# Designs tried in a protein design run: peptides against a protein of PDB entry 7RZF. Part 186

Target 1, 358 residues: chain A of PDB entry 7RZF
Amino acid sequence: PFQEEHLKQLYKIVPIKDIRNLYVTFPIPDLQKYYKSNPGHYLGHLIGHEGPGSLLSELKSKGWVNTLVGGQKEGARGFMFFIINVDLTEEGLLHVEDIILHMFQYIQKLRAEGPQEWVFQECKDLNAVAFRFKDKERPRGYTSKIAGILHYYPLEEVLTAEYLLEEFRPDLIEMVLDKLRPENVRVAIVSKSFEGKTDRTEEWYGTQYKQEAIPDEVIKKWQNADLNGKFKLPTKNEFIPTNFEILPLEKEATPYPALIKDTAMSKLWFKQDDKFFLPKACLNFEFFSPFAYVDPLHCNMAYLYLELLKDSLNEYAYAAELAGLSYDLQNTIYGMYLSVKGYNDKQPILLKKIIEKM
Target 2, 358 residues: chain A of PDB entry 7RZF as posed
Amino acid sequence: PFQEEHLKQLYKIVPIKDIRNLYVTFPIPDLQKYYKSNPGHYLGHLIGHEGPGSLLSELKSKGWVNTLVGGQKEGARGFMFFIINVDLTEEGLLHVEDIILHMFQYIQKLRAEGPQEWVFQELKDLNAVAFRFKDKERPRGYTSKIAGILHYYPLEEVLTAEYLLEEFRPDLIEMVLDKLRPENVRVAIVSKSFEGKTDRTEEWYGTQYKQEAIPDEVIKKWQNADLNGKFKLPTKNEFIPTNFEILPLEKEATPYPALIKDTAMSKLWFKQDDKFFLPKANLNFEFFSPFAYVDPLHSNMAYLYLELLKDSLNEYAYAAELAGLSYDLQNTIYGMYLSVKGYNDKQPILLKKIIEKM

## One batch from the design tools (peptide; made by RFdiffusion4, then SolubleMPNN)

Design b2_p20_2_s1 (from b2_p20_2, 15 letters changed)
Fold by OpenDDE base, seed 4:
Structure b2_p20_2_s1 (fold): chain B 358 residues (1-358), chain A 20 residues (1-20)
Amino acid sequence: as target 1 above (358 residues)
Amino acid sequence: DEVRFLLDLIKESEKELEKK
């Protein structure tokens, strides 16, 4: 276990590359034995969420952070780390203390709300999807991962252990959450701005760094993190597929799109998948308007319309992405192009959301 | 590389902890 002298430390690290990163790390118990419940994944999902009311959403709104990743990582025997990693903007580098305060405010929100079984179920469903369609990953990466996992899991469970969520354990979620406290924090800031301001060199790579104790006043500030009303739990992800049925190839299936509907107002082309046999579809819509590009004013209006539409749909973007759905909206010379891609099961829901915003 | 460094720093800290 980390002794008190190893906690509440700040590392200022000089990178080789021009990057700005913040790592907020917490020693946690070894959770390998709890792989069936994977409480660290639950917390990583929420802390790393990108939807409205998320930690990232708030930090982005302030212009301090570009990306955020949260999750557990393996440590030495007997413990792991929970890590929150953010990509810092130049402005964010000046507000690290406040960024971390927001992290603890979000963590406090998670404590206040308590473990949610529906969130666990979403994680389970997402993992099941990922597992079911893993076959598209490069074999070399898979074999190397399996070899590594064999050291940690029984052979029979190696293939599924990373993906199988079977048990909702709110007690374990709370246990991990109780470790995510300021008194247990180790912070690393990676920035070239620390060049010439370091006093230590790492032995393996020659990385220059400085280690400092985090002031007690700062720790106390983080300990007193209150509930921030901007933070909310995510809403249920309605885009997660549950039906993976693949329809049989029609006898008259053509290798090219066939015109299956031809009306004065619409043409519909259809091609059944004859190659991949995945429960996925690509929906492409081209809208034609005689007014779209008649003059610069109409062109600008069409552009602004799509920008506003994209902005209005941003609330769904992350949830759709997590569920393996994507959409694209583009201006065309003749009007607008809409594309919806991914698992076909919930595409109608996403399409409806898009249309409702149009 | 930076993540690796952090991991290495963590590992070094862990080794120091194992020696005590």
Scores: peptide ipSAE 0.041, ipTM 0.649, DockQ to the pose 0.048
Fold by OpenDDE base, seed 5:
Structure b2_p20_2_s1 (fold): chain B 358 residues (1-358), chain A 20 residues (1-20)
Amino acid sequence: as target 1 above (358 residues)
Amino acid sequence: DEVRFLLDLIKESEKELEKK
């Protein structure tokens, strides 16, 4: 168990590479036995979310961070860590205390909202998709991973234990949230700016660092984190596939795209997958405009239009990515190119969202 | 490697905690 002397500590670390990172870590109980509910994954999903109203979205808007990852990691026997890791901007390095305050504001929001069964179900569904279509890892990597898992899980569950969520346990989610408090925090800041300001050297790699106690006033500031109205739970991910039916290969399936529709305004080519047999599709649209590239003004307007369109669609980008969908928008000499790729089940929903923003 | 260092620092801290 972590003694009080090991809590509320700040580590300033000098990297070899020119990187700026913040690690906010919390000792938590060993959750391995609760793999069927995986409360750490639930919290990591929300804390690490990139959608509107997320922690990352707010911190990006302030120009303090580029990326954020949240989740549990294994520790020694009997405990784990929950870690929030962010990539800091130069400005963010000056606002570490405020960044951590925002983290605690978001955590407080999660406490106020309480565990959400629909979020658990979403995690379950995402994991099921990932499991079902997990590319066969190279045998060596797969064997090594299995060997490690065998120490923790029954043999019959080894293949599925990492992916199958079966039990919604709000009590365990709350238990982990109760450990995500300022009094339980360990902070590490990684920056070259600490060069020449360290007093310790790590024995294995020679990494220079300084360890300091976090001032009580700072801890108190974090303890008094209020609800920030900018933080919201994510909306339901409407792009998660549920239908994985693969249609039979048609008798007239062509090895090349066949023209199946030819009108004055549109041509449609189709090729059925005859190789991979996955419930995936690639939709490619090329739009032709006689006004495209007529003059520099029209070119610039077309460019600006697409940039604005991309910005307007950014709210869906993360949700689509999580669900195994992607889209791309590009200017072409003749107009615009749109592609939608991934699982076919919810592609129409994403396509509709794109069209509605056009 | 740097993440490993942090992990190692965490582990060393953990070992010190287990010894007490």
Scores: peptide ipSAE 0.034, ipTM 0.632, DockQ to the pose 0.050
Fold by OpenDDE base, seed 2:
Parts: sequence; structure tokens; C-alpha cells
Structure b2_p20_2_s1 (fold): chain B 358 residues (1-358), chain A 20 residues (1-20)
Amino acid sequence: as target 1 above (358 residues)
Amino acid sequence: DEVRFLLDLIKESEKELEKK
């Protein structure tokens, strides 16, 4: 058990590589027995969320943090850690106390809102997707965000936890939240800026570090973290697939796209997948406008339009990515190109959202 | 043990950065 002497500690660590990281860690009980509810995963999903009103969104807006990961990790015998890890900017390194304040403000928001069953259901559904296609999907770059959360979990526990989210336990979520308090915090800051300012050397790897107690005044500041109105729970992710049915290959399926609609205003080509047999689709749209490139002014207007459109869709980008959907928008010499890719089940929803912003 | 845990976290983070 972590004794009081091990709590409220700050570690300044000199890395080998030129990295700037902040680790905010909380000792928590062993949650392995609660794998069916996995309250740590629930909290990691919310704390690590990247959408509007998220912790990361606010910290990015201030230019202090590039990335954020939250989750549970196995620790010492009989204990786990809940860890919030952020990649710090140079400016963020100067604002660590404020960053941690924002973390506690977000945690306070989670306490105020209470456990949400719909969030648990989303976690369950996302895990079901990940598990079902883990072996089928070649590790593409999108696995990196899920992998980031997963990095805190032993692979075996991730696989087991993903499969076994069956029980919503708000009591356990609250129990873990009660451990995420300033009085229970251990902070590690990793930066080369601490070179020559350390007084200890780790025996195993020779890592230089300094350990100091976090001042009581700082702990009190974090304890008095108010509700920051910028922090909001995420909206429901409408893009999470639930139907994974693969349609049978048509007898007359062509090896090339077939023209299935031909009108004065539109042409539609379709090709059924005959190779991958995944519940995925690629939708590609080319829009033609006689005005798109008629002169430099129109070109600039088209560019500006697309940039504004992209900005307006940013609110969906993370949710779509989590759900295994992606979109791409590009200017073409004839107008605009739109691509929507991923699981086919909720592609119409994403497409509708895009069209509504156009 | 406590410092070792933190060091392990750092090493893992450093390895992830190399893969990017």
C-alpha cells in the first residue's frame, strides 16, 4: 500500500531523448476483479477524449499540450495506477501546475455529472468493434489512438476487457473517481531542462531525477478546483457501427465499377467488394462546378469555402475516427472531392453531417 | 520500486516516439 510518504510527490526526470512529458498518476485499488465493468476504461475514455469540451481540447487551445492519454495501468502488487499522460509543449512545461489544475477541473466535472450509462454503452460498442476486427484489420495508423489508450493496458487485459464489458457499475466508477484527488497524486515531469538540476540517480538505468514534495498550497489549489464551464461531457458518438453484416456477393458482380445511375446531374458507379469481405465501404464524390476555377478569385473562394467546411466538421472528426470512419475533402480543378471511408453502417450519418455543413 | 515504475513508463513512451 502506498503510504502517505509516497503521495503528493513530484519527480523531475531527465530523459535520454528530447521529450517533454507530464505523468499525473494516482494509486488505485486492483480493479482486475472488475474486468466486466472496467471502471478505469470508462474514465480513461472520458479523460482521454479529444472532442469539443474535452480536457485535451482546452489544453491544446492554450498551446500547452499536444496529446493526452488517460487510463489504468498495472502497478505494484495489489495496486493499479490511473495515469494521465500528456505531451507537453515548451510553453506547457512552464504551466504544469495549471495543466494539472485543469485535469482536476475535468475530474470534478465528471463527479458532478455522475456516471453515464450511455458512455459505458459506447465504450462497450467500441470495444466490440475493436475486438471483432483486431485480427482482420491490418494495423493502420488509426489504431494509434486506441493503441494509446491500450498502451496503458497489458495486451492480455485489453483483450479480456474489450470482450467483457458487460456490467455498468456506477459505484465502481465513483470509487475510482474518489481516488483521483490531489491528496493521492504523484506527478512526474520529464524534460531535458532538468539536466544539471537533479540530485538523485536511479540505480538500474542511471536516470537522473529529483524528488520533491508538492507544496501544500499547490495541493490546496488543486483541491479547490472549480467547475470550468469549458469542460463538457462528449456528445453521443453517432458513428459507432452496430451492424456488421456482410452482404453476399452478387452473381453478376463486375470486377470493375458499374454505372448504376446516369442522369443529367449525376453519375453513380458501384463495385462490390470481392476481396476483403469486410463491412466497410468507400464513398467517393466528385463535385463539378463551372465556377470553381474560372479565375483566381473563384479559386480563392473555393479554397476558403473548403477550409471553412473542414473547420465546421472538426467536431465530428474525433468521433468518426473512434468509430472507424474517415472523411477527406479536397479542391479539384473542376470543383470538390469528398471521400468517406470505413464501416458502412453509419456512413450515411457522417455523409448527412457533411452535407448539412455544405 | 516507485521510481522504477516511472522509469518504465518513460521508456515505454520513448519507444512509442521512435515508432512514429
Scores: peptide ipSAE 0.046, ipTM 0.711, DockQ to the pose 0.269; fails the geometry check
Fold by OpenDDE base, seed 1:
Structure b2_p20_2_s1 (fold): chain B 358 residues (1-358), chain A 20 residues (1-20)
Amino acid sequence: as target 1 above (358 residues)
Amino acid sequence: DEVRFLLDLIKESEKELEKK
């Protein structure tokens, strides 16, 4: 449906709110029939990844972008869009061309590496987790999604279609990736800085905007995007749960935490879940140090230590979050507090990673 | 239609920001 005249366009849009956003959009074929392989989800997972060597990591390191989302969105009949959306900093607004160059460098890296079955398997596993526990999470988000899906899937598959990846289709991944090219790009920049510089008004909302063709020189720069050595595929997510066994409630289970270990150096309390019956756990650790609050110097050192520790753990934060794990580290008046929450299966792995950095 | 699509995206983004 998009003719050549509709491609390579730049839209400068004036928002009502003080926001700075960049939307890089690509028309793609309707992929609904390929829901079992969902190549758009595969690409969105990688492009939107936040780990080391990701697109976002590089853009954050330059101070240009705060957040990044990549994925497919439904369009009109017969086509979809693949969209990369970023929240721009003030500095990032000045470097939009370079940001988009980095996007194409990352896309080029994906082409060079080719489709990875292990990445597909991780997406499959993550979706399986999300599906299995969807009904146990807050209901309000569920009804609106189901209504939209009913239009596209047989009733029998509606509940599973969004989550069930069944077929690894590298050919379809490559097909979508082939549409993510500069010659197929539509760019929208949203900023108040365009106020008074627009020449069009949208009929529905009165939004002021300017439309212009992206210069051929800029398109060529993006077409010649080289492989940037800073971009790497993510490592395997070791935190994805695979065991969802719920242990039976013990006969001696108490409604309050019971002291199960009492030593000179440690006390351990345990409470079994008697309400939610989820394969989740909360691990809370309080570390006591006689030196933590002795004087302002020690207090500052403890603070600095914790900040450095948090920074050192940042490489695991995103992978843990994707897998439904979280951790928190805080200074206390007596020392340090650590919490690990989420699915119990891989909590020991995350805890080990934290301890190794301590 | 193209501009409307983009505007809808922006509005959705704005609504998501309001919910946070």
Scores: peptide ipSAE 0.042, ipTM 0.740, DockQ to the pose 0.310

Design b2_p20_2_s2 (from b2_p20_2, 14 letters changed)
Fold by OpenDDE base, seed 1:
Structure b2_p20_2_s2 (fold): chain B 358 residues (1-358), chain A 20 residues (1-20)
Amino acid sequence: as target 1 above (358 residues)
Amino acid sequence: DLVRFLLELIKEQEKELEKA
């Protein structure tokens, strides 16, 4: 049991590499028995979200954080940890207290909104996609993973248990949220800036660190975290595939792209997949403009246009990525190149969003 | 021990950065 004396601790750690990381950790109960509801995954999905109104979006806007990961991790026997890990900028290293305040503001927002069944359903759907189309793991890695899972799951569920969400349990989500409190926090800051400022050495690796109690005033600041109006729940991910139908190979299928449309303004080539048999497609568009490369001014304007277009599409980038979609936009000597790749079902939606911003 | 746990996390991250 984590006694009160083990909580509210700050660790300053000297890394070997030039890295700046913040780990905000919360001891939580062992949730393994709740794998069918996986409340830690639900919370990790929201806390680690990268869309508008997310924790990461706010921290990036301030120039304090590059990346953020949230989730549960196995701990000692009978305990787990919920961890929020961020990659800190040089400026972010100076604002760790404020970063953690924003974390608690976001957590407070999650408490205020309460558990959302639609978010759980999205997690379920995303996991189902990931399970259905998981890359073939190397046999040795797969066997080791299965062996580990066999200790926690019935044999019949071992293959699916990591991905299977079946039960929406708002009570368990609230229970985990109740553990994500300042009084239950352990903070680790990793930076070379602590070199020569440490007083302890870790026995196993010789890592230099300092341990100190987090001041009560700081804990109180985090406890009094208000609702920050910048934080919002994500919108529904419209890109999650639901149709995985693979169309039969056409009799006239060619090993190379065939010209299927030829007009004065457009040419279209098509090749059906004859190798992978996945519900995926690659859409590639080349746009031609006589003005794109006519002079340096037009080149710069075309470049600026593309950068602005990319920026305007950032709101969809993360949701598309989660759903197994990607897009690419590039300047060419003749104009612009657009690529949309991934599951075919929702590609038209993403393409429409791109075109609407053009 | 949380310190050990954190150090293991850091080392895992360092290893991932060595592979990238």
Scores: peptide ipSAE 0.050, ipTM 0.735, DockQ to the pose 0.253; fails the geometry check
Fold by OpenDDE base, seed 2:
Formats: sequence, C-alpha cells, structure tokens
Structure b2_p20_2_s2 (fold): chain B 358 residues (1-358), chain A 20 residues (1-20)
Amino acid sequence: as target 1 above (358 residues)
Amino acid sequence: DLVRFLLELIKEQEKELEKA
C-alpha cells in the first residue's frame, strides 16, 4: 500500500524516444476478486470515451491532447492502479495542470451522475461482441482501441474481464471513484524537454527523472474542481449488435452480385457471403446527380456539402467504431459514394442516421 | 516500485511506436 509520502508526487521523465505523455495514476485496491463487475472497466470506458462531452473531446478541442486512455492496471501485490494516460501536444505539455484539472472535473461529473446500469450493460454487450469474434477477426481494427486498454490490462485480465461482466455493482464503482482524488494522485510527465533537468537515474534502465512533490496549492485546485458543463455522459450506443445470426447460404447463391431491384431511380445488387460466414455486411451506395460535376462551382458545392455532412456525422463516428461499424463518404464525378460496413444487425440504424443528416 | 512501473509502461509504449 502506498503511504502518504508516496502520494501527490510528480515525476518528470526523459524518454528515449521523442514522445510526450502524461500519466495520471491512482493506487486502488485489488479488484481481481470483483472481475464479474469490473468497476475499473466501467470507469475506463467512460473516462476513455471519445464521443461528444467526453474528456478527450474537450482536451482535443483545446489542442492539448491527441489520445486518451483510461483503465485499471495490475500493480504490485495487493493493489492496482487506475491510470489515465494522454498523448500530449507541444501546447499540452505547457498545460498539464489544466489537463489534470479537467480530468478531475470529469471524475466529479461521474460522481455527480452516479453509476449508470445502462453503461454497464453497454460494456457487457461490447465485451460479448469482442469475445464472440476474438478468434475470427484478425485483431487489426479492434486492436487500436482495445490496444489502448490492453496497455493497462494484462491481456489475460482483459480477456477474462470481457467475458465476465455479469454483476452491476454501483457500490464498487463508487468505491473506485472515491480513490480517484487529488490527494491520492501520482503524476508522471514524459518529455525530452526535461533533458538536463533531472537529478535521478533509475537503476534498472538508466532512465533519467526528477521527482518532486506536487504543491499543496495545485492539489487544492484539483480538489476544488467544479462541474464543467462541457462534460456529459455519453448517449446510449445504438449501434451495438445483439443479433449474430448467420443466415444460411441460399441454394441459388451466385458467386457474383445479382441484380435484385431495377427501377428508373435505383438498381440494387446483392451477393451473399459464401466465404467468411460472419454476421457482417457491406453496404455500398452510389448517388448520381447531373449537377455534381457540371462546373467548378457545383464541384466545390458538392465538396463542401460532403465535408459538412461528414462533420455532422462525427457524433456517431466513435460509437459506430466501438460497435464494429464504419462508414465512408466520398465525392465522385457523378455525385457521391457512401459505404457502411461491419456487423449487419445495427447497420440500418447507422444508415438511417446518415440519411437524416443528408 | 512505481517508478519502475511507469518506466515499464513507457518502454511498452516505445516498443509499440517502433512497430507502428
């Protein structure tokens, strides 16, 4: 257990590589016995959320942070860490105190809203998806977001935690939140800018660092973190698949797309999957407009329209990605192209959202 | 112990950046 003397410490670390990272760490109790509820995963999901009203969204808007990961990690015997890790911009390196203030404002928002059973259910459903397809999907797409979380979870614990979300324990969520306080913080800043400003060398790897106490004034500022009205809980993720049924291959399935609808306004081609046998689909739409490429003005308007459309869809991008859905929008010489890919169950919902913004 | 832990984290990140 960390004694009080080991808390409220700032480490300035010189990396070998040209990286800028901030680690905000909190010692927490050993939560292994609570793997069925995994309160650390619940909190990591929210703190690491990338949607509107998230911590990352605000920090990105200020140009201070590129990426953010939150989660629990195994510590030494008998305790764990909750870690918030951010990739800092050059500007963000100058605003570390303010970044951490925003972290505590978001944590305060989580305390104020209290544990949400629907969020737990989403975590459970996402984990069920990840588990079901772990062996079937080559890890490339899920790896980026899970990789961030995987850096904090032993692969074994991520795997077990994903499978075992069975019990909603608001008491344990609150218990962990109570440990995420400024008086319990340890901060590490990783930057080459500390080169020549360190006074210690780590014995095992020769890493140069400086350790200093965080000033009481700074701790008090973080303790007095108010509710920031920009921070909101995420909306429900409507894109999480729940139906994974694979339809049987039709006897007359063609190895190429068949024309199944032919009208004056639309042609529809369909091909059933005969190779992968996954509950996934690819929807591709080509829209034709006689005005799309008639002159430079119309081309520019079509471009601007698509950029505005993409911007309007950003609110769904993260939620869709978490749910294993993706979309793509491109200008063509004849109009526009839309692609929707991923699990088939909730593709109609995403498609509807896209159409509503068009 | 924490410094070591943090350094291990940094090293892991550095290794991932070499693979990307």
Scores: peptide ipSAE 0.043, ipTM 0.686, DockQ to the pose 0.246; fails the geometry check
Fold by OpenDDE base, seed 3:
Structure b2_p20_2_s2 (fold): chain B 358 residues (1-358), chain A 20 residues (1-20)
Amino acid sequence: as target 1 above (358 residues)
Amino acid sequence: DLVRFLLELIKEQEKELEKA
C-alpha cells in the first residue's frame, strides 16, 4: 500500500528514444480475485474509448494527444495500478496539467452516470469474440502463461479466465472509480525535453529522472474537476457480432469469383470461402463515374468528396474496429473503391451506415 | 518500485512502436 508520501508525485523521465508520453497512475487494490467481473477492464474500455464524446476525442481535438490507453496493470503483491497512458504531441507536453484535468473530468462523468450493465455486456461480448477467435499461442509462451494463471484461477477456468466476463459488479466499478482521485495520483512524463533537467538516475537501466511533488494547488484544481459537457458515454456498439454460423460450401462453389448478378448498372461476383471457414466476409465495391477523372477539377472534387465521406464515418470507425469490422475508401481513376471486411454478421449494418453518408 | 514499473511500461510501448 502506498503511503501518502508516495502519492501526488510527478516524475519527469528522459527516454532513450524520441517519445513523449504521459502516464497517470493510481494505486488500486488487488482485483485478481474479481476476474469474473473485471472492473478495471470496464473502466479501461470507457476511459480508453476513441468514439465521440470520449476522453481521447476531446484531447485529440485540442491537438494535445495522439493516442490513449486506459487499464489496470499488475503491481507488487496486494495492489494493482490503474493507468491512463497518452502519447503527447509537442503542444500536449505544454498542457499536461490540463490533460490530466480532462482525465478527471471524464472520470467524474463516469461517477455521475454510474456503472452501466449494457457496457459490461458489450465488454463481455467483445471478450467472447476475442476468445472464440484467438490465435494459437506458441507452446512455450502458452505454457508459461498458463503456469502463471494457475496461481490465480481455478484449473477449470484457466483457459477462459482472461476473456470470460460473468458477473456485473457495479460495486467494484464504483470502488475502483473511488481510487481514481487526484489525491491518489502518480504522474510520469516521458520526454527528451527533460534532458539536463534531472537529478536522479534509476539503478536498473540508468534512466535519468526527476521526482517532484505535485503542488497542492494543482491537486485542488483536479479535485474540483467539473462535468465537461463534451464528455459522453459511448453509444451502443451496433457492430458486435452475435451470429458465427458458417454456411456449408455450396455444391457449385467455384475456385474463382462467379458472376451472380448482371444488370445494366451493376455486376456482382461472389466467391465462397473454401479455405479458412471463418464467419468473415470481404465486400469490395468499385463505383464508376464518367466525371471522376475527366479533368483536374473533377478529380479534386472526387478527392474532397471522399475525404468528407471518411470524416463523416469517423463516428463508426472505432466501434466497427472493436467489433472486428473495417472499411476502406479510396479514389480510383474511374470513381471510388469501397471495401468492408471482417465478421459477416454486422457488415450489412456498417454498409448501410456508409451508404447513408454517401 | 514505481520507476521500474514506469520503465517497463515505456519499454513495452517502445516495443509496440517498433512493431507498428
Scores: peptide ipSAE 0.043, ipTM 0.732, DockQ to the pose 0.316; fails the geometry check
Fold by OpenDDE base, seed 4:
Structure b2_p20_2_s2 (fold): chain B 358 residues (1-358), chain A 20 residues (1-20)
Amino acid sequence: as target 1 above (358 residues)
Amino acid sequence: DLVRFLLELIKEQEKELEKA
């Protein structure tokens, strides 16, 4: 267990690569025995969320952070770490204290809202999808992974333990959340800007770093993190597939797209999957307008329209991605191209959202 | 891997704590 002297530490680390990263770490209990509830995954899902009202959304809006990852990591025997890792902008490197303040404001929001069973259910459903459709791993890598997992899980559960969520345990979520406090924090900042400002060298890799105590005033500032009204829990992800039915191959299925509808205003081509047999579809729409590119003004208006449309859809982008859906919008010389790809079950919902914004 | 580095730094500190 970390003693108080090992907590509230700041590490300034010099990278070999030109990277700017912030790691905010918290010692947490060993959660391995709670793999069926995986409270760290629940918190990682919310803290690492990219939707409206998320931590990342706010930090991006300020131009301080590019990416954010939150989750549990294995530590030594008897404890784990919860880590929030962000990719810092040059400006963000100057605002690390405020970034961490926002992290604690978001954590405080999670405390105020309490554990949500529907969020757990979404995590469960997403993990089930990921497990069901995981890529074929290389046999050697797979075997090595299984061998490693056998140390932690019963043999019967080794294949599913990483993905299978079975038990909603709000008590464990609250327990982990209670460990995410400023008094328990260890901060690492990684930047080349610390070159020549370090006094220690790590033994294994020769990484140069400086260790400093975080000032008590800064800890207190983080302890007094108020609720920030910009932070909200995510809305339910309506794009998560629940139906994975694969329709039988039609007897007259062609290896190429067949024209199945031909009208004055629309042509529809269809090709059934004859190779992958996945509950996925690709919907491609080409819109033709005689006015799209008639002159520079119309070209610019078409471009601006598409940019505004993309911006208006940004609220769905992350939720769609998590659910294994994607969309693409492009200007063409004749109009616009729209593509919707991924699991077919909720594609109509995403398509409807796109059309409603058009 | 920088995460590994942080974990290794943590492990080194843990070893120092185990020796104490």
Scores: peptide ipSAE 0.037, ipTM 0.639, DockQ to the pose 0.045

